# Ledger of designs, part 76: peptides against a protein of PDB entry 6A30

Target 1, 150 residues: chain A of PDB entry 6A30
Amino acid sequence: AQDADNVLQPIMDLLDSNLTLFAKICEKTVLKRVLKELWKLVMNTMERTIVLPPLTDQTMIGTLLRKHGKGLEKGRVKLPSHSDGTQMIFNAAKELGQLSKLKDHMVREEAKSLTPKQCAVVELALDTIKQYFHAGGVGLKKTFLEKSPD

## One batch from the design tools (peptide; made by RFdiffusion4, then SolubleMPNN)

Design b2_p20_3_s3 (from b2_p20_3, 7 letters changed)
Fold by OpenDDE base, seed 1:
Structure b2_p20_3_s3 (fold): chain B 150 residues (1-150), chain A 20 residues (1-20)
Amino acid sequence: as target 1 above (150 residues)
Amino acid sequence: MLPSVQERIERIKKAYKESL
């Protein structure tokens, strides 16, 4: 229990800060879109952290974030000050990229299969993160959170 | 004392409810 809490605290702090900020600054329709993109980012980051060996190259995460960030431009969302909102999402995504530090806490041991304890921590982390995005039904739908991000 | 996971979720629920 305590080990799971220690691993979850940094993630929860990051999620609390970013999701609270987005809730304050985003209109309802924008917020839902941001939540969906953040969910995909979190899930992809966790999947890569669990499944992929340490990509030592911080440039790949930055390049992936840059490639996915370009897809957001085509939606005619008149965000007030286009530069600041995109930069905030990018900065939040960059901070979420520090979920790689979750890797340093979970995977200090080599390319071995996650121990049952590590699996339980990851499962608890996923469930907790799902609860943050669902927020009692105010946020994302359970059916969306249960689907693998394409 | 660190906030519980449940307390944190309730804060997020409140934040979303105030935005929606």
Scores: peptide ipSAE 0.433, ipTM 0.880, DockQ to the pose 0.380
Fold by OpenDDE base, seed 5:
Structure b2_p20_3_s3 (fold): chain B 150 residues (1-150), chain A 20 residues (1-20)
Amino acid sequence: as target 1 above (150 residues)
Amino acid sequence: MLPSVQERIERIKKAYKESL
């Protein structure tokens, strides 16, 4: 329980900040597109965190998501002016584009077998994140979230 | 206290409803 919360809290903090911001600054069609790209980013980051490093367990998913989310500085939700929103979308798209290019350079290390406990944490994390993106049907469709992002 | 997962989801639901 506590281990799952420690993994989920950083992800939820990132999602709260980004999704709340995008909801405020994006028109509906743009928002849906941003949500789809962010979903792919989250899934790819989780997959890589699970597959790639012997790095210290609890901080990795949140730290990788934070390391790539470095453009979202702490705490000042200044209501972005219409110009600031466009720049934020552009920066987010640029970061997503850089992450897609990073896919070509990241050698798939052999998938380390997760322990049953780690699998349960990942499943819980995935279900929680799916619920977050679905947002009671206002966000992404379940059929989209159930498909592989690849 | 950190918000529960459910409280966070409800906040996002509200944010989406206000933007849509």
Scores: peptide ipSAE 0.439, ipTM 0.880, DockQ to the pose 0.395
Fold by OpenDDE base, seed 4:
Formats: C-alpha cells, sequence, structure tokens
Structure b2_p20_3_s3 (fold): chain B 150 residues (1-150), chain A 20 residues (1-20)
C-alpha cells in the first residue's frame, strides 16, 4: 500500500546505507553487536513515533531517524583505511549510544489511539524491518527480534 | 526508480554473507 511504502522508504534508505557500511567495515562479532543496538534504537524510535505524533505525517519516523542519522550522511563514504574503519565504528557506536539516551528525554505524551488503518501500516512496517534485520537467517535471530527491546 | 523492499533485502543479505 502507498501509505506503508511512504513510511518504509525513509527507514529503508537509512538502514540500507548504514547496514551496508557496517557490513563492509565490521568483523562478524562487532557487526552482530551493532545490529542488536541499531535494532533497539529503531524499535524505541518507532514506539515513540507511534505514541507521540499522529501517523498522518508518514515522514516522521524517517525524519526522526534521518535527523539523528545525519551525523553519518556527512561522510561521503571514503572506504576507510583499516585505521579509519576503527574510528568509524567508534563514532557509529558513540552516535548509537547517544541516540539510546534520547529515550530518557522524550516526554511521553498521552498515547493517542491509532486507527485500525494506522495499526495495519505499523504492523506491516515492523514485519518488513524484522525481515531486513533477519536477512534470511544471516542477520539477527528471529527469537531476538520477537522479544521486546530492553 | 527506487529499489523495491525485496531488492533492498537481497542486497543486504549479500552484504552480510560477505562479512559474516
Amino acid sequence: as target 1 above (150 residues)
Amino acid sequence: MLPSVQERIERIKKAYKESL
């Protein structure tokens, strides 16, 4: 549906860029850790975006993720030398850590009840994002993605 | 034309297989 695509495209653009970069520069154990932290961040951001703004602004999830992900867009991906790769991982981890702290500063406004249509769009978006993180079994395990992020 | 969601998933699967 066009509404789901409008919500998904900004999220997928951010995830495609960041996860492709991390896959190139991270070894297996580091990449798995980054994926887990990014999953938690995405889920927390979606939960707030569902609770705080009316889903009428389909760009809001993507705009929130982009507004906070803009730190990574400024770097034309110079394929980092091995030394630059470590610094990129450190900077990415620092940015993810700062974004996780944003959890504590966003005032929970009263959760407006979503319409059935809005719920269906959110469920489809969540399923698609889970598939992206699972990546046919190469990425995160289904059992991890089905748990509430701590 | 923007890539489909499925094309994006296949691209990331390939990237993960090369790194994991």
Scores: peptide ipSAE 0.435, ipTM 0.879, DockQ to the pose 0.377
Fold by OpenDDE base, seed 3:
Structure b2_p20_3_s3 (fold): chain B 150 residues (1-150), chain A 20 residues (1-20)
Amino acid sequence: as target 1 above (150 residues)
Amino acid sequence: MLPSVQERIERIKKAYKESL
């Protein structure tokens, strides 16, 4: 129990801060787009953190940003000054890169496979994150959150 | 006291309702 709370607390604090910030600064259509991209980023980061051996935090963030940054440019959503929105997403992604602290707690060196305890913590974390993005139906649709971000 | 998960969700829900 306490281990799960210790792992979830930083993620919850990060989500509270970033999602609240985006809600305040983005108009509706931009916010929905940002939430979708942030969801994909979070899911990909968690998946890679669980499945892939420690890629250096910088290489993982850089690869994720390079892959998703190309997707954001194709949506001609006039984010206010292209620099500020991209920088905020970059900063949010960099802060989400501190999900590597989740890695230090979850990826003990020994087993390529998550222990049952680690799996339970990941499942709880994923459920919690889905609830933040769904926000009782005001945020993203369940059908979107249940799909692989591929 | 740390905020409950439910309290955190309600804060986000409020923020989204104000912006969406």
Scores: peptide ipSAE 0.432, ipTM 0.881, DockQ to the pose 0.382

Design b2_p20_3_s4 (from b2_p20_3 with T1M E10K K11R E17K E20L)
Fold by OpenDDE base, seed 3:
Structure b2_p20_3_s4 (fold): chain B 150 residues (1-150), chain A 20 residues (1-20)
Amino acid sequence: as target 1 above (150 residues)
Amino acid sequence: MLPSVEERIKRIQEAYKESL
């Protein structure tokens, strides 16, 4: 229980700050798009943090941004000044890169595979984050959250 | 006191209701 709370607290604090900010500054269509991209970023970061050995925070963020940045350009959603929305997503992604602290708590160096306890903590964390993005149906649809971000 | 998961969800629901 306490281990899951320690893992969840930094993520939830980050999500509270970023999602609240995006809700205030984005119109509905833009907000939905931002939420979808942020969800993908969170899921990919968590998956890589769990499965992949420590990529340096910078390489992980750079790879995630390079992969998702191409997806955001194709949606001709006039984000207000293209620079500000992209920079905010970049900053959010950079802050989400501090999910590497999640790594220090979850991935002890010794086992290439998560222990059953670590798996249970990850599953609980993922469920909680899904609930947060769903927000009782006001946020993202369950069908979207259940799909692989690939 | 750290906010509960339920409190966090409630806060984000209100933020989304205002914006969505």
Scores: peptide ipSAE 0.424, ipTM 0.877, DockQ to the pose 0.380
Fold by OpenDDE base, seed 4:
Structure b2_p20_3_s4 (fold): chain B 150 residues (1-150), chain A 20 residues (1-20)
Amino acid sequence: as target 1 above (150 residues)
Amino acid sequence: MLPSVEERIKRIQEAYKESL
């Protein structure tokens, strides 16, 4: 549905850019850890964005993630040399840390009840994002993705 | 034209196979 696509595209653009970069520069154990932390961050951000603003602005989740993800839009990802790889991981960790602060700045306004249509769009978006993190079994385990993020 | 969700998932799956 067009409504789901409008919600998903900004999120997928951010995830595609960041996860592709992390896959290239991170060792397996580091990558798994980054994926888990990013999953928690995405779920926390979505939960708050669903509860707080009326979903009328389908771009808000994407815009919130994009406002804080703008650090990556700058340069053509020079394939980092080994020395540049460490700096890229550090910068990526710093960006993830800044996204975690977004958690603290989202003022809990009164939870407006979502319409059935809005709920269906959110459920579809969540399922698609889970599939993206699972990546046919190569990414995160289904059992991890089905648990409430701590 | 923006890539489909399926194309994006395929691309990231390939990237993960190289790293994981």
Scores: peptide ipSAE 0.422, ipTM 0.876, DockQ to the pose 0.370
Fold by OpenDDE base, seed 1:
Structure b2_p20_3_s4 (fold): chain B 150 residues (1-150), chain A 20 residues (1-20)
Amino acid sequence: as target 1 above (150 residues)
Amino acid sequence: MLPSVEERIKRIQEAYKESL
């Protein structure tokens, strides 16, 4: 329990700050889209942290974020001040990219399969994050959260 | 004292409820 809490606290602090901000500034349809993209980002980051060896190259995360960020341009969302909202999402995504520090807390031993204890911590962390994005049914649907991000 | 997971979820529910 305590180990999972220690891993979750930094993630939850980051999610609290960003999702609370987005909830305040985004219209409902925009907020749902942002939540879906953030969920995908979190899941992909966690998957890479667990499955992939340390990508030492910070440039790959930046390039992936830049490639996925270009897809958001085609939606004619009149966000007030187009530059600031996109930059805020980009900055939030960049800060979420520091979820790589989750790796330093979860996997101090580089090359070995996660221990049963580490697996249990990851599972608990994933369940907690799912609950956070679901937010009692106000956020994302359970059926969306149960699907692997494409 | 760090907020509990339940408190964090409750807080985000209220934030979404105000926006949605």
Scores: peptide ipSAE 0.420, ipTM 0.876, DockQ to the pose 0.380
Fold by OpenDDE base, seed 5:
Structure b2_p20_3_s4 (fold): chain B 150 residues (1-150), chain A 20 residues (1-20)
Amino acid sequence: as target 1 above (150 residues)
Amino acid sequence: MLPSVEERIKRIQEAYKESL
C-alpha cells in the first residue's frame, strides 16, 4: 500500500498539473488528442522504468516524467493568455515528439522479472492512472485505455 | 495532507466538465 502510494503520488501530481492546464487551454478535440498522447507517454515511461535496470528507484518514474515535463515549471498557473496556451501545446507536442524519437535509441535491455509485489504495485498504479484518464467517462474511453499504446 | 486519489479524480473530472 505505502509503496504504491509513493509511486502514484509523483505521477498524480504531474497529471494533475498537466491535465488541469490542458483542460483550461485546449478545445475539446485538441484536449482529447493531448490526453491520448500523454497516456501513451505515461505508459511508455512506466514500461521503460520497469524494464530498464538502472531506473528501479521508485522516485525515477516521477522524476523521468518530471524531467521530460520540464516545460511545466512549478506553481505559476498563470491563466495563460490565448497565445501562451498555443505555445504550451506546441512545447508539449515537441516534447512528446522528442520522447517518441527517444524510443528508437533506447535499447530494450532484457526485461528484469518483477517480483510479485512489484507486479501488484504496477497493476495498482496502472489501474489508478486509467481511472484518472477516464475521469468517470468524461476523459478517455475505457476501450482506448485498455488497448496497448503501441 | 496529500489529496486522495478519489479527490484528484473528482477535481480532474470537474475540470473536464468545464472544458468538454
Scores: peptide ipSAE 0.423, ipTM 0.877, DockQ to the pose 0.390

Design b2_p20_4_s1 (from b2_p20_4, 13 letters changed)
Fold by OpenDDE base, seed 5:
Structure b2_p20_4_s1 (fold): chain B 150 residues (1-150), chain A 20 residues (1-20)
Amino acid sequence: as target 1 above (150 residues)
Amino acid sequence: DEEKKFRELLEKAIADSLAK
């Protein structure tokens, strides 16, 4: 419990300061939207930090550059004719699609197995955050918090 | 721009808290 509190305290301080301001200036409908976006952001950031080691953009770019570096034969850049532009966009989109798959594969390999202790701390932290965002019924609905991917 | 800054600050705060 104390470990979870120590992890959450900086986040809670930031959230409390900003949410207090938002509660004063925002209408109820706007505030709910802000809370939903903040919830998503917190959950996504926690998931990325805990479950997915941040693939530093540099390591992904480096690995991608190494794999694709073999095919740059010195071939004379014939400016592809106008019809080739659509195909280049399609190929670029396909490469971007492959990049997303590669990201998913790399993320799976580097998934830090959390120790049981770390898992317990994370679970407790998540429960605390859920309670905070619920705010005794003034904040987000329990159903929304429960359906959010934990 | 303010939303982006807030997001970045929040992401950093979360990352820093979890690194501890």
Scores: peptide ipSAE 0.022, ipTM 0.564, DockQ to the pose 0.047
Fold by OpenDDE base, seed 2:
Structure b2_p20_4_s1 (fold): chain B 150 residues (1-150), chain A 20 residues (1-20)
Amino acid sequence: as target 1 above (150 residues)
Amino acid sequence: DEEKKFRELLEKAIADSLAK
């Protein structure tokens, strides 16, 4: 609990200062929109920081790209004729699917790297953030916070 | 521009908090 508080306190301080200002200057509907955007931003940043490896290791991105890059034989990209548009979309979808699998694999490897303690800290942090954004019912709806794809 | 700055500050604050 203390670890979660220590992690969240700087974020909460920043949010409190700015949200107090927004609450004063924004109409309720606008404020809710701002809160939704902030929620998405917080969730995305947390996901990137906790779930995604720190982008700082150029070596891991390079290794992941190298492991998957072995299959990119320099085939002469003949400009496919108009009829191959479906195949190109299919190949692009397949590549996107592979990228999704890579993302899932990266997420899985990193999720596996989280200790049970770290998971508990993250869960507590998420609950605290949800409570903050709900703000006793004057903020975002619980259903939005729970069903958010973020 | 202010929104962008705010987003950047928030992202940084979150990243810094998680890095501790």
Scores: peptide ipSAE 0.026, ipTM 0.589, DockQ to the pose 0.048
Fold by OpenDDE base, seed 3:
Structure b2_p20_4_s1 (fold): chain B 150 residues (1-150), chain A 20 residues (1-20)
Amino acid sequence: as target 1 above (150 residues)
Amino acid sequence: DEEKKFRELLEKAIADSLAK
């Protein structure tokens, strides 16, 4: 459980920060679309992260998130004026774009077989993420989440 | 309009991330 939390925490922090912003700015239809794309991104990132040694990836994800997370101060997201909102969206998009670059920094190690412990961590992590994205029914549909490759 | 732009940016970012 603790290992799963350690793996998920950086992703969850990113998601919580961005989704809170998007939920305020976006219409429901747009938000759902964003959630679907984020789900795909998260699944892809996790798949790649799982294939790589967890410790190195956590450090990289943590470093990437730490470099960019400084800008989302927990401050009262005053819905910035239209100009500020655009900048925040741009920054958020940039942060998400950097997750794609994480691929480049993730040393393509050959697909190592996961240890039983790693498999258990992944399973727990996936369940947690599914629950998060479902968000008690206000998020993504279960059918969509279940069709994603575990 | 801004939401549309954001969506497009996000979709592009995701697509780029998924592209091999």
Scores: peptide ipSAE 0.020, ipTM 0.553, DockQ to the pose 0.031
Fold by OpenDDE base, seed 4:
Structure b2_p20_4_s1 (fold): chain B 150 residues (1-150), chain A 20 residues (1-20)
Amino acid sequence: as target 1 above (150 residues)
Amino acid sequence: DEEKKFRELLEKAIADSLAK
């Protein structure tokens, strides 16, 4: 459990900052689309982080995720007025675009087989992420989360 | 119209992030 938390914490910090903003400024339909894309991104990132690179790269990815997450000032995003909303939206979109750089920094190594312990950690981590994205029914549907290639 | 533009920008940003 602790190992799973350590793996997830950088991603969760990024998601919490961005999703809080998006939940406030986006229409529900837009938010769902964003969540779906973020889900895919998170899954792909986890796959690469856990399966492809050695543990040393995990720390690097965590650092990269934190750097990208800090770009969104943790400030209580005041609901922007209409004019301020567009700028905040643009900034948020730009921050999401920076997540692309995460992939570029990931060294493509030959996929290593995970140990049974590592597999268990990944499974627990995936369950936690699924619960997060479901958000008690406000977020993504369970069926979507389960059908995604984990 | 602004909402539509926002959606497009966001989708593009996400798509670009996923494509790399």
Scores: peptide ipSAE 0.018, ipTM 0.554, DockQ to the pose 0.030; fails the geometry check

Design b2_p20_4_s2 (from b2_p20_4, 12 letters changed)
Fold by OpenDDE base, seed 1:
Structure b2_p20_4_s2 (fold): chain B 150 residues (1-150), chain A 20 residues (1-20)
Amino acid sequence: as target 1 above (150 residues)
Amino acid sequence: DEEERFRALLEQARADALAA
């Protein structure tokens, strides 16, 4: 549980900041698309954090997620005018883009088999994230989450 | 209204996950 929390906390902070903002400023169809992209990003981040951890990479990802989470939190306070909303989306997209770049620059080390403990952490983390993205039915569909190749 | 509902659901999901 504690290990799962350590992995999830930075992700949850990022998600809280982004999803709150996006829910506010996006119409339903756009929001769904954004959620799908976030889902992919989160899955990739988790894989790297749990399966491919040198300590340095985990710290870097965590720091990056925290930095971006704080940046997005500042954006949440402002009531977006229509024009401001577009700029906020652009800024948020830019921040998410930085995470994607990080993915591309991280050297994939040799895939190690997960220990039973690591598997349990992954399963717990996945269930948590799926629940979060489903958001009581207003988020992503369960079928999408279960069949996701990520 | 929909925004607030969505936010509340996300918060609940987080709370449930932390409690599990």
Scores: peptide ipSAE 0.058, ipTM 0.563, DockQ to the pose 0.439
Fold by OpenDDE base, seed 4:
Structure b2_p20_4_s2 (fold): chain B 150 residues (1-150), chain A 20 residues (1-20)
Amino acid sequence: as target 1 above (150 residues)
Amino acid sequence: DEEERFRALLEQARADALAA
């Protein structure tokens, strides 16, 4: 549980900052599209963080993810105008782009089997993230979440 | 609203993860 939380915390912080903003300012269809892209990013980031990089790089990645998450405002965002909202979403998208770039620059390791501990962490993390992305039915459909690469 | 729902689910998901 603690290990899973260590992996999830940076990701969830980023999701909180981005999704609260997007939910507020995006039309439903646009929001779903954004969620799908975020889902892909999260899955890939988590995979690399847990599976691919060396242990030393995992810590570094976690720190970087936290920095990205903190770069966006948490809580209720006041949007005095739609123009301001558009700028905010642009900034959020930029932060997400940086996260993606981080993934691309990660040191890759050869494919290897996961330890039982790593498997447990991944499983718990996935369940948590899926629940969050489903958002009680207003987010992504369960079928989409289950069929996406885990 | 959707924003509040996301926050609630985030908090619940974290709590569940910590409890597991």
Scores: peptide ipSAE 0.031, ipTM 0.528, DockQ to the pose 0.534
Fold by OpenDDE base, seed 5:
Structure b2_p20_4_s2 (fold): chain B 150 residues (1-150), chain A 20 residues (1-20)
Amino acid sequence: as target 1 above (150 residues)
Amino acid sequence: DEEERFRALLEQARADALAA
């Protein structure tokens, strides 16, 4: 449980910051596309974090975000309550662009075999993330999540 | 709204991860 939390916490913080904003401003079709891109990013980030030594798990996600997302580290996007819709869209586009850059710069490391402990952590993490992305049916379809090659 | 749903799901997912 603790190991899974260590892997998931940075990812969940990222998701909370971005999806809250996107849910407010995106139409359904646009939101689905954003969710699909985030799903791929999360899967890639999680895979790399777990394959790397546990001591670098939180730092790895943080480092990746810092290197490729200059503005993503600013914690929870405090949406000004009085920001106009145009400014919100601009901010969302900026955040989305940063996430896309992060994805593009993530180099696939050679797949290493996981220990039984690491496998258990991955399984727990995947179930949690799938539940989140499915969002009770308002997010991504279960079939997409289960058949994703990521 | 969708924002509230995502927030609730995130909180539940975190709780589940800690409990498992």
Scores: peptide ipSAE 0.028, ipTM 0.527, DockQ to the pose 0.436
Fold by OpenDDE base, seed 3:
Structure b2_p20_4_s2 (fold): chain B 150 residues (1-150), chain A 20 residues (1-20)
Amino acid sequence: as target 1 above (150 residues)
Amino acid sequence: DEEERFRALLEQARADALAA
């Protein structure tokens, strides 16, 4: 449980910062596309954190975001509500661009065998993240999440 | 709305992770 929480907490912070904003300002079709890209990023980040933990989970995710996601702010990002819609969209696009850069730098490594402990962490983390991305039916489809190769 | 759904699920996910 504690190990799973260590992996999930940084990811949840990232999701809270970005998805709430995108849900508010994006059209449904655009939002779905954004969610798909974020799903891939999250899965890749989890894989690295669990399979190849060179650093602590928190430190590694933080380092990755800092190195490749310069536009991502730590914690919940709240953009000023008093800005015009154009400025909000511009800021959102900037953040999305930074996420794309992070994704591009996440190199796929060969699948390694997981220890029983690592498997347990992966299972718990994946179930939680899938539930979040499904978002009660307004997010990604269950079939997409289950069949994702990421 | 979608924003409310995301917030609710995030909170539930955190609670579940801590309870597991």
Scores: peptide ipSAE 0.034, ipTM 0.539, DockQ to the pose 0.301

Design b2_p20_4_s3 (from b2_p20_4, 13 letters changed)
Fold by OpenDDE base, seed 5:
Structure b2_p20_4_s3 (fold): chain B 150 residues (1-150), chain A 20 residues (1-20)
Amino acid sequence: as target 1 above (150 residues)
Amino acid sequence: DKEAEFRALLQKARAEALAK
């Protein structure tokens, strides 16, 4: 549990901040598309993080997320007026484009056989992330999350 | 507020997952 939390915490913090912003500024159809791309990114990141040595994992996720998140740390955006909303959507779209590029730069290393302990951590992490992305039905559909190549 | 509801659900999901 603690190991899973250590891996998930940076991802969850990033997702919480970004998804809250996207839920606020995006229409439902755009939000679903954003969530799907984030889901793919998270799954790819987790796969690599669990296969790579733990020391490299926090640093790599943190570095990958920080390198791409440097654009998102702009402060507690006051509920923008309608004019500010368009600029926020544009900025969010730009940030999504950067996340997509991150996905492309993530070289799929061959899935090394995970130890039973690592498998248990992955399963717990996957369940947590699926629940997080589903968000009680507000987020992605369960059918999409279950059919996604894990 | 849809945003507040979404945040609450995310936080709940996180808390439930950490409690397992």
Scores: peptide ipSAE 0.054, ipTM 0.617, DockQ to the pose 0.590; fails the geometry check
Fold by OpenDDE base, seed 1:
Structure b2_p20_4_s3 (fold): chain B 150 residues (1-150), chain A 20 residues (1-20)
Amino acid sequence: as target 1 above (150 residues)
Amino acid sequence: DKEAEFRALLQKARAEALAK
């Protein structure tokens, strides 16, 4: 449980910050599309974080998330005037783009077999993330989350 | 309303993860 929380916390913090913003400004259809892209990103990030050596990657993701999270904390979400909303979307997209770049720089180290403990952590993390993305039926469909190749 | 729902779900998911 504690290990799962350690892995999930940075991701959940990122998701909480971004999805809260997106939920406010996006229409339902746009939000679903954003959630799908975030789902892919999160799944890819989790795969790398758990499969890759724990120490270096958690620090990099944590540092990247902290470095960008500090930028989000300073943004008192003043209700963006219509003009500010576009800039916020652009900034959020930029942050997501940086996460995508991290994907490209993470060297595919050989997929070492996960230990039973790591598998349990992954399963718990996946269940938690699926529940979050489902959002009580407002978010992504369960069928999509279960059948996702990611 | 959606924001509040997401926050509630996050909190619930965390609580469930910690209980397991």
Scores: peptide ipSAE 0.049, ipTM 0.622, DockQ to the pose 0.503
Fold by OpenDDE base, seed 2:
Structure b2_p20_4_s3 (fold): chain B 150 residues (1-150), chain A 20 residues (1-20)
Amino acid sequence: as target 1 above (150 residues)
Amino acid sequence: DKEAEFRALLQKARAEALAK
């Protein structure tokens, strides 16, 4: 549990910040699409992270997220309360782009067989992420999350 | 209002998941 939390915490913090913005600026349908893309991104990121050596994983994620998160934080601070909706969308798109870059920077090491411990962490992480994206029913449907091939 | 609700739900879901 703690290992999963350590891995997920930076991601969740980033997601929380971004989803708040997206919830504010996006219509429900758009938000759903954003969530789906984020889901894919998170799943892919996790896949890469788990394959990476445990010692480097947290640091790498943290470093990558910090590098991209600084841009996000700056973007969030610059959101004037009265920013034009277009500007908000642009900022949101920029944030999504940064997340995508994060994915690309995570080098997929050769798929090593996961140890039982790693498998347990993955399972817990997946459950956590599913719950997060479901968000008590306001997010993605459970059926989508369960059937997602990502 | 909807934003605040959504945030609260996300935070709750996160907390519940991490508590397991």
Scores: peptide ipSAE 0.058, ipTM 0.614, DockQ to the pose 0.614; fails the geometry check
Fold by OpenDDE base, seed 3:
Structure b2_p20_4_s3 (fold): chain B 150 residues (1-150), chain A 20 residues (1-20)
Amino acid sequence: as target 1 above (150 residues)
Amino acid sequence: DKEAEFRALLQKARAEALAK
């Protein structure tokens, strides 16, 4: 449980900040698309964090998430006018793009079989993240989350 | 509004996840 919490906490902090912002600035259809892309990103990041021992260093994940999240953590940003909202979306998209590039730089180590401990952490983390993304029905549909190959 | 509801549900989901 503690290991799962250590992996999830940085992800949840990032999600809280980004999803709150996106909910404010995006129309419903755009928001759903953004949530789907974030889901893929989170699943890929989590998989790599658990499967790749070198990246399990909380410092690296925290630093990566913080480096990419720093643009969003600046204060109670009064949602600026429509023009400012567009710039915020652009900045958020840029940050997501940087995370995707990081994915490409992560060495495709051969899919080593997960240890029983790693499997337990993955299962707990997946259930928590699915619940978070579903958000009582206002987020992603359960059917989408369950059928996601990520 | 839908935004406020979404935020409230996210916070609830987070709290429930941390309590487990």
Scores: peptide ipSAE 0.052, ipTM 0.605, DockQ to the pose 0.408

